Peptides against a protein of PDB entry 5Z08. Designs and how they scored, part 148

Target 1, 168 residues: chain A of PDB entry 5Z08
Amino acid sequence: RQKDEWAKKTSSLMKQLDWFIGEHLGAMLAAEELGGPVVGELMEIDPDDLSAGFNAHGKLKKATSQPDLDRRQRRIDDIWGPQDEQGQAHKRKRGADEALAASAEMRDLIEQLMNKLVEAGGDNSATYVEIPRESAAARFLVRSKVAMFHPNDARRLRLVDFGRDLDD
Target 2, 222 residues: chain B of PDB entry 5Z08
Amino acid sequence: GLPRLIDAIEEASKIPAKRRQTPIKPTIEKLTTHLYTHGASPDSLLRLADLLTLRNHLDQASLAAITRNLYPSSTVSDEVVLRFIGALGHGQLKPTLALQALFLRWLVMVYHLLENPGVLGQVYGVLFDLLDTAAIRPQLCHLLALVTRRKHVRPFRIQAILTLSRQTGGDPNLTGLLRVFKNYYPEIIVGDATKGRASAFKHPDPQWRQHLDEIQQRRSEA

## One batch from the design tools (peptide; made by RFdiffusion4, then SolubleMPNN)

Design b2_p17_7_s3 (from b2_p17_7, 8 letters changed)
Fold by OpenDDE base, seed 4:
Structure b2_p17_7_s3 (fold): chain B 168 residues (1-168), chain C 222 residues (1-222), chain A 17 residues (1-17)
Amino acid sequence: as target 1 above (168 residues)
Amino acid sequence: as target 2 above (222 residues)
Amino acid sequence: KRLKTLEEIYQRLQYSL
């Protein structure tokens, strides 16, 4: 009985987390990866809007502003196929794909961080996950105080020990 | 629908309970049931925020019941946030401190749904100046823990919390807030007065969170 | 333990938006 309740609660929470990452956080992570605002600065990013790209200030470019030739703009311009309905559909799809990719990266990173913590058996040196790049997901986890970088190696990330933070 | 229920409550709120032709309780129950099932749209949230924050003839139990069922179905606008912030503190026209504590708790629970979380940072001073109000301090410290950024951590505020902590015998919520400040300025000596158990600022209501998440999930499917 | 960790992760993510 208690194990079953625990399993149900765990499953429910996992589903909630997966939804939160996929449907709420993913677009914001993708926006940050695309040179948009930092996660949390702009709420309700439509994945369709990700294709419009962001200005140097991290604001969504309104379709009417001339493409300033900045490198960020080229990635946007490469997303700018012809303004036909098919081009808009392709842009929307690309924005959705970026949001999905960012969501998957966040989910995988959380899972790796949790798994390494369990595997380490209390050895803090063994709790680090190697990250291939400093992603929006990694940065957000650090900002959220969920994870921390190794003091000497920014490619190594570990889960924060919440037990100590709660007992301190 | 929800708008019609709000209309009926708005009209009833203008009339003292003793002069109402019909009991408002059944309408409040219908409203809270609707809110629990479907949440409130941004427009409905604004109207409900006005009902909750403006002085009217609604009873405290009804106001508390609405607040406890105030699930956003979408985002929370700056305007809605500012209604609740404006309702905080002492004054004859302000809601009771008990209701203010519920508002602060609500803001904590919906923080991730704010259209602009920065709005709370803009009113940081207003929130901080209310820390001496014991009745709202637990929820206020929790909200401040979420809102605090480096720009807010100032020497005078550090000293104010330390002084208030001493005066309160080491309120664990103040100690918790000081720990948040230390995240931005590690050099902050949280003196011996903070040897007490700090609040971890856990989510106030996990069941409410779960139900909110269910309501929010329906929005993505629509 | 794992559930509490997951709860804490979820909460911290939500609060950091």
Scores: peptide ipSAE 0.529, ipTM 0.675, DockQ to the pose 0.457
Fold by OpenDDE base, seed 3:
Structure b2_p17_7_s3 (fold): chain B 168 residues (1-168), chain C 222 residues (1-222), chain A 17 residues (1-17)
Amino acid sequence: as target 1 above (168 residues)
Amino acid sequence: as target 2 above (222 residues)
Amino acid sequence: KRLKTLEEIYQRLQYSL
């Protein structure tokens, strides 16, 4: 009985977290990844607007060809081919794809961080996940105080030990 | 629907309880049931914020019941936030401090649904200046812990919290807020006067969060 | 333990927006 209730509560909370990441956080993560505002500075980002790219101030750029767009912004602008209906559809699809990719990355990172914590059995040295890059997802986890980087290696991320805060 | 229930309560709120032709309690119960089931739209949320924050003839139990069921079905506008912030502090026209504590708790629980979280940062000074009000301090410290950014962590505010912490015998909520400040300025000595356990600022109501999340999920499916 | 950890993760993510 208690084990079944715990399993149900865990499953329910996982579904809520997945929804929160996918439907609420994903577009913001994608915006930060694309050179937009830091997650939380702009709460409502239309995935369609992600394709427009962001200026150096994190504001949506109108389609002006500024030369010093970073390679990611240039790729965004290059995929912003002519403003025909097909170009708009490709832009919308790309914004949605970036939001989905960011959501998936965040979800995967959380899962890996939790799994490593369980596997480590209390050994803090074994709790680190190797990340391929410092993503918006990784940065947000650190800003949120969910995760922390290894002091000597920014490619290693671990879950913050909540034990002291949870037993209190 | 919800708008008609709000209309009836708005009209009843203009009349002293002893002069009402019909008891308002059944209408409040219908409203709170509707809010629990469906949440409040942005428009309804604004109207309810006015009912909660403006002086009227509604009883404290009814106001508290509405606040406890004030689930946003969508986002929370700057205007709604500013109604609740404007209701804080001392004054004959202000809501009771008990109700203000419920408003601050509500703002904590819906913080992630604000259209513009920066609005709270703009009124940071107003919130901070209320820390001496003991009745709202726990929820106020929690909200400030969420809102605080590097730009808000000023020397005079650090000193103000340290002074108030000494005066209060080391209120755990003030110690918790100082710990948040220390994240931006590690050199802040949370002195020995803060020997007290810092508040961790845990979510005030996990069941309320769960129910809010269920209401919010229905919006994305629609 | 796992449920509490997940609750804490979720809370911290929501509060960091």
Scores: peptide ipSAE 0.520, ipTM 0.694, DockQ to the pose 0.438
Fold by OpenDDE base, seed 2:
Structure b2_p17_7_s3 (fold): chain B 168 residues (1-168), chain C 222 residues (1-222), chain A 17 residues (1-17)
Amino acid sequence: as target 1 above (168 residues)
Amino acid sequence: as target 2 above (222 residues)
Amino acid sequence: KRLKTLEEIYQRLQYSL
């Protein structure tokens, strides 16, 4: 009975978290990855607007043709491709794809962090997840005080011990 | 619908309870039921914020009941936030401190739905200056813990918290806020009087959060 | 433990927006 209630609550909370990541956070993470505003600076990012891309100041660029921007910026500019209906549809799809990718990355990272914490059995040195890159997801987890980087290695991320923070 | 219920309550709020032709309680119950079921749109939320924050003839129980059911169905505008912030403090025209504590708790619980969280950062000084008000301090510290950025952590505010912490015998909420400050200035010595349990600033109402999430999910499916 | 961890994660994520 108690285990079943715990399982139900855990499942419910996981669904809420998945919804929050997918429907609310994903677009903001994608925007940050695309050189947009830091997550939380702009609360309502339409995934459709992600297709527009961001200037060096994190503002939505208006579709001006300047060619020389970096590969990710080219992806953004390819998102700013021809303003025809197909171009807009491709933009929307690309924005949606980036939001989905960012959501998946965040979800996977949270899962890895939690799994490593369980596997470590109390050994703090074993709680680190190796991250391939500093992503918007990783940065947001650190800003949120959910995770912390290894002091000497920014590729190693661990879950914050929420129990210790309460007892100290 | 919700607008008609608000209209009826607005009209009733202008009249002392003893002079009302009809009891307002049934209308308040309909409103709170509607809010619980559907939440409040941005427009309705603003109107309700005015009812809650402006002096009127509504009883405290009704105001508290509305506040406890004030689920946003969408976002929370800067204007709504500013109504609640403007209602804080001492004065004959201000809501009761008990109601102000509910407003601060509400702001904590809807923080993630603010259209512009930066608005709270702009009024940081107003919030901070109210820390001496014991009745609202717990919720105020929680809200400040969410809002605080490096730009807000100034020497005078550090000293103010330290002083107030000593004066209060180490209020756990002040200690919690000071820990947030310490994240920006590690050199802040949380003195022996602050060795008390710092508040972890946990979500004030998990059930309220869950219900809010359900209301917000329905918006995304629509 | 896992539920509390998830609750804390979720809360911290929401508060950081």
Scores: peptide ipSAE 0.529, ipTM 0.678, DockQ to the pose 0.459
Fold by OpenDDE base, seed 5:
Structure b2_p17_7_s3 (fold): chain B 168 residues (1-168), chain C 222 residues (1-222), chain A 17 residues (1-17)
Amino acid sequence: as target 1 above (168 residues)
Amino acid sequence: as target 2 above (222 residues)
Amino acid sequence: KRLKTLEEIYQRLQYSL
């Protein structure tokens, strides 16, 4: 009975977390990855607006073709091609794809962090997940105090030990 | 619908309870049931914030019941936030400290739904200066723990919390807030007076959170 | 333990928006 209730609660909470990441956080993470505002600075980012790209001040850029745009900005401009109906549909799709990718990265990273914590059995050295890059997802987890970087290696991320924080 | 219920309560709020021809309690119950089932739109939230924060003839139990069921169906505007912040502190025209504690608790629980969380950072000083008010301190410390950024952690505020912590015998909420400050400035010595257990600032009501999440999910399906 | 950890993760993510 108690185990079944715990399993149900865990499943319910996981679904809520997945919804929160997918429907609320994903677009903001994608915006930060695209050079937009940091997650939490702009709460209402339409995934459709993600494709417009952001200026150096984190504001939506109007499509100005500047040639010296870094590979990332070229991808954004390629995503944000001509304003015809097909171009707008392609823009919306790409914005949605970036939000989906960011959501998946966040979800996977949380799962890896939780799994490593369980596997480590209390060994703090074994709790680190190797991250391929400092993503918006990784940065947000650290800002949220969910995770922390290794002091000497920014490619290693671990879950914060909530047990210590909860028992204190 | 919700707007008509708010209209009826607004009109009733202008009249002393003894002079009302009809009991307001059934209308409050309908309102709280509606809020529990559907939440409040941004427009309805603003109207309800005015009912909750402005002096009127509504009883404290009704105001508390509305506040406990104040589920946003969407976002929370800066204007709504500022109504609740403006209602804080001491004064004859301000809500009771018990109701203010409920407002602060509400702001904590809906923090992730604010259109602009930065608005709370702009009024950080106003919130911080209320820490001496014991009746609202637990929820105020929790809200400040969410709002605090590096720019807010100043030497005078560190010293103010340390002083107040000593004066209060080590209030665990103040110790919790100092721990948040220490995340930005590790050199902060939480002195001997703070040997007490720090608050972890857990979500005030997990059931309320669950229900809020259900209301918010229905909006994405519409 | 896992449920509490997940609750804490979810809460911290929500509070950091």
Scores: peptide ipSAE 0.524, ipTM 0.686, DockQ to the pose 0.456

Design b2_p17_7_s4 (from b2_p17_7, 9 letters changed)
Fold by OpenDDE base, seed 2:
Structure b2_p17_7_s4 (fold): chain B 168 residues (1-168), chain C 222 residues (1-222), chain A 17 residues (1-17)
Amino acid sequence: as target 1 above (168 residues)
Amino acid sequence: as target 2 above (222 residues)
Amino acid sequence: EKLKTLEEIYQRLQYSL
């Protein structure tokens, strides 16, 4: 009975976390990956707004401003193609795809971090996940104090031990 | 709808309870039921913030009931935040300290829904100067733990919190806030001020969070 | 416990927005 209630609560919380990542956080993570604002600086990024691209200051471009040819902007413009109706539809779809990809990356990273913590059996050296790149997801987990980088290797990420920090 | 309920409560709030033709309690119950079911829009939140923060003839139980059911259906504007911040502190025109503690708790629980979290950073001094008020300190420390950035961690504030921590016998909420400060200034010695356990600033109400998430999810699906 | 860890993760993510 108690184990079943615990399992139900865990499953419910996982669903809430998945929703939060997918529907609330994903677009913001995608925006940061695309050179937009850091997660939390702009709370409501419509995935459709990702399509407008970001200026050198990480602000949403208004549709009418001349293409300042900065390299990051070209990648955003290449993401966002020609300003025709087909280009706008491709832009919106690509923004949605980037939000989905960012959400999936965050979810997978959290799962890996939790699994490594369980597998390590208390060995802190074994709790590190190897990350292929410093993603918006990884940076956000570190900023939020969910995870921490290895002191000597930014490719190694581990879950913060939430139990120890309370007793020290 | 919600606007009509707010209209009725606004009109009743202008009249002392003894002079009301009809009891307001049934209307408050309808309002809180509606808020629990649907949440409050940004416009409704502003009107409710005024009812909660401005001096009127509503009873404390009604104000507390509204605050406990103040689920945003969308975002929380800077204007709404500033109404609650402006209601903090001592004074005859201010809400009770018990109600102020509920406002601070609410701000903690809706922090992730603020249109501009930076607004709290702009009023950081106002919040910090209230730390001596014991009745609101737990929720105030929690809110400050969320809001604190490097620019706020000043030598005079470090000294102020250390002094207050000693004076309070090591309030765990002050120790918790000092640990947040230590993230920006590692040289801060926390242990000398307090032998006490630091607060972890856990979510104040997991059930309230769950219900808020359900309301917010319905908005995303619409 | 997995539940406590998830609660803490979720809380820290929400507070960092």
Scores: peptide ipSAE 0.543, ipTM 0.747, DockQ to the pose 0.464
Fold by OpenDDE base, seed 5:
Structure b2_p17_7_s4 (fold): chain B 168 residues (1-168), chain C 222 residues (1-222), chain A 17 residues (1-17)
Amino acid sequence: as target 1 above (168 residues)
Amino acid sequence: as target 2 above (222 residues)
Amino acid sequence: EKLKTLEEIYQRLQYSL
């Protein structure tokens, strides 16, 4: 009975977390990954606005033809194509795709971090997940105090031990 | 709908309880039921914030009941936040400290729904200066723990918390706030001021969180 | 334990927005 209630609560909370990541964080993570504002600095990023790209100050670029488009912005423009109706639909679709990708990355990273913590059996050295890149997801997990980097290796991330940190 | 219920309560709030022709309790119950089921829009939140924070003839139980059911259906504006912050502290025109504690608890629980979380950072000093008020200190420390950034962690504030912690015999909420400060300045010695356990600042009401999430999810489907 | 960990993760993510 208590185990079943615990399992149900865990499943419910996982669904809530998945929703929160997918519907709330995904667009913000994608925006940060695309050179937009840091997650939490701009709470309402319309996925449609992701298509406009961001200037070096994290503000939405108005469609001004300035030539010094950094390689990242050129990639965004190449990715999002011309501002015709088809281009807007492609932009919206791609904004959605980037938000979905960011959500999936965050979800996978959380799952890996949790699994490694369980598998380590208390060995802190075994709790690290190797990350291929410093993503917006990884940075957000660190800023939120969910995860921490290895002191000597920024490619290694571990879940914060909430049990110890709450008791210490 | 919710606006009509708020209208009725606003009108009733202008009249002393002894002079009301009709009991307000049934209308409050309808309001709280509606809020529980559907949440409050930004416009409704502002109106309710005024009812909660401005001096009127509503009873404390009604105000507390509204606050406990104040689920945002959307975002929380800076204006709503500032109404609640402006209601904090001592004074004859201020809400009771018990109600202020509920407001702070509410701000903690809806922090992720703020249109601009930075607004709380702008009023950080006002919040911090209220730490001596024991009745609101637990929720205030929790809110400050969320709001605190490196720019807020200053020597005078560190010293103020350390001093207050000694004066309070090591309030665990103050120790918890010092731990948050230590994340920005590792050199802060927490142990010398407090033999006490630090507060972990857990979510104040997991059931309220779950219900809020359900209300927020319904909006994304609409 | 898993539930507590998830609760803490979820809370910290929400509070960091």
Scores: peptide ipSAE 0.549, ipTM 0.753, DockQ to the pose 0.448
Fold by OpenDDE base, seed 4:
Structure b2_p17_7_s4 (fold): chain B 168 residues (1-168), chain C 222 residues (1-222), chain A 17 residues (1-17)
Amino acid sequence: as target 1 above (168 residues)
Amino acid sequence: as target 2 above (222 residues)
Amino acid sequence: EKLKTLEEIYQRLQYSL
């Protein structure tokens, strides 16, 4: 009974986390990867709005602001091609695909971090996950105090030990 | 719908309870049931924030019930946040400290839904100056733990928390806030007075979070 | 417990937005 209740709670929380990452965080992560705002500076990024591009300050360019050829706008224009209806649909699809990719990367990274913590059995040296790049996901986990970089190697990331930090 | 329920409560709020022709409780129950089922839109949140923060003839139990069911169906605007912040502190026109504690708890629980979390950083001084108010201190420390950035961590505020911690016998919420400050300035000597158990600032209500997430999920599917 | 770790992760992610 208690184990079953624990399993149900864990499953429920995992589903919530997956939803939060996929439907709320993913677009913001994708925006940061695309040279947009840092995660949390712009709330409720529509994946469709990822196509509009970001100004030098990481704000969504409203369609009415003149094409100042800012490097970020060029990257977005290069990603997003001609402004025809088909181009806009392709743009929206790419924005959605980037949000999905960012969500998947975040989810996978969290899972790897948790698995390494369990496998290490208390050996802090064994808790590090190797990351191929400093992604928006990795940066956000560090900013959130969920993860920490290795002090001498920015390619190594570990989960913060929440148990010790609460008792010390 | 929700707007009509709010209209009825707004009208009732203008009239002392003893002079109302109809009991307000059934309308409050309908409102809270609706909020629990569907949440509140940004427009409805603003109207409800005014009902909760402005002096009116609604009873404390009704105000608390609305606050406990104040699930945003979408985002929370700066205007809504500022209504709740403006309702904090001492004064004859301010809500009760018990209700203010519920508002602060609500702000903690919906922090991730704020359209602009930076708005709380702009009013940081107002929030910080209320730390001496014991009745709201637990929730206030939690909110400040979320809001605090490097620009807010100043020597005078560090000293203020240390002084208040000594005066309170080491309030664990103040110790928790000092730990947040240490994240920005590791050199902060959290003296022996902070040997107390620091608050971890856990989510105030996991069931409320679960239900909020269900409401928010339905919005993404619509 | 895995549940406590997940809860802490989820909370920290939400609070960092």
Scores: peptide ipSAE 0.543, ipTM 0.746, DockQ to the pose 0.461
Fold by OpenDDE base, seed 3:
Structure b2_p17_7_s4 (fold): chain B 168 residues (1-168), chain C 222 residues (1-222), chain A 17 residues (1-17)
Amino acid sequence: as target 1 above (168 residues)
Amino acid sequence: as target 2 above (222 residues)
Amino acid sequence: EKLKTLEEIYQRLQYSL
């Protein structure tokens, strides 16, 4: 009985989390991946400064004259700028696809992090998930203090042990 | 529909309870039932925010019941947020501190639905200056924990929290807020006053969250 | 344990917006 109630509560909360990721995080994560604003930084980012990208500290890089920044800005402007009707439909679809992909990546990463924590049985060394890239999802989990990188390997991510932090 | 229920309550709110020809309670119950089932549109939220925050002849139980069922069906506008923020603090024209605590709790629970979360950051000073008000401090600290960014973590605010923590005997909500500040400035010594258990600022009402998510999901399917 | 972990994850994600 109690186990069933806990299972139901867990399932309910998972559904809430999935909804939250899909509806609120996915688009923002996709925007960050495309060189848009960092998720959760309510900085008054001047739209003109968005072109510059963000440094490792989440600060807007000043647009140095490198041609690759123009491509990202064009891509952002192409995704978010005023486009002709046919271009808007394709861009809306592409934006939706990127938001879905970002949502799926975040969800999968959370699931892997939780599964590794369970599998490790208390061995902190076994709790790391290997990530193929430093994604917006991975960065957001770290910024949110949900996850931590391995101190010597930025490709290894683990869930923060909330149990210890709640008792300390 | 919801607009007609709000119209009836607005008209009744202008009249003292003893002078009303009809009891308002049945209309409040219809409103709260409707809100629970369907939520409130942005326009309805604004009207309800005015009813909740402006001085009128509605009883505290009715105002609390509306607030407990104030599920947004969509986004929450800056204007709605500012109505609730403007209602905070001490004053003869302001809502009771008990109702203000419910408003702050509501803002915490709908934070992710704000059209512009930055609006709360703009009024950060107003919120922070209310930390001395014990009756709203728990919910206020929770909201500030959500809103706080690096730009808000200033030396004078750090010192203000430390001073208030000492004066309150180590309020766990203030300690919790100071822990949030420490995330931006690790050098903040959360002094011996923090030997107390810091509040983890858990979601105030998981059932309310679940129900909100169900209402929000219906909107995306429409 | 799993429920508490999920609650904490969800909360931290919301607070980081």
Scores: peptide ipSAE 0.535, ipTM 0.735, DockQ to the pose 0.444

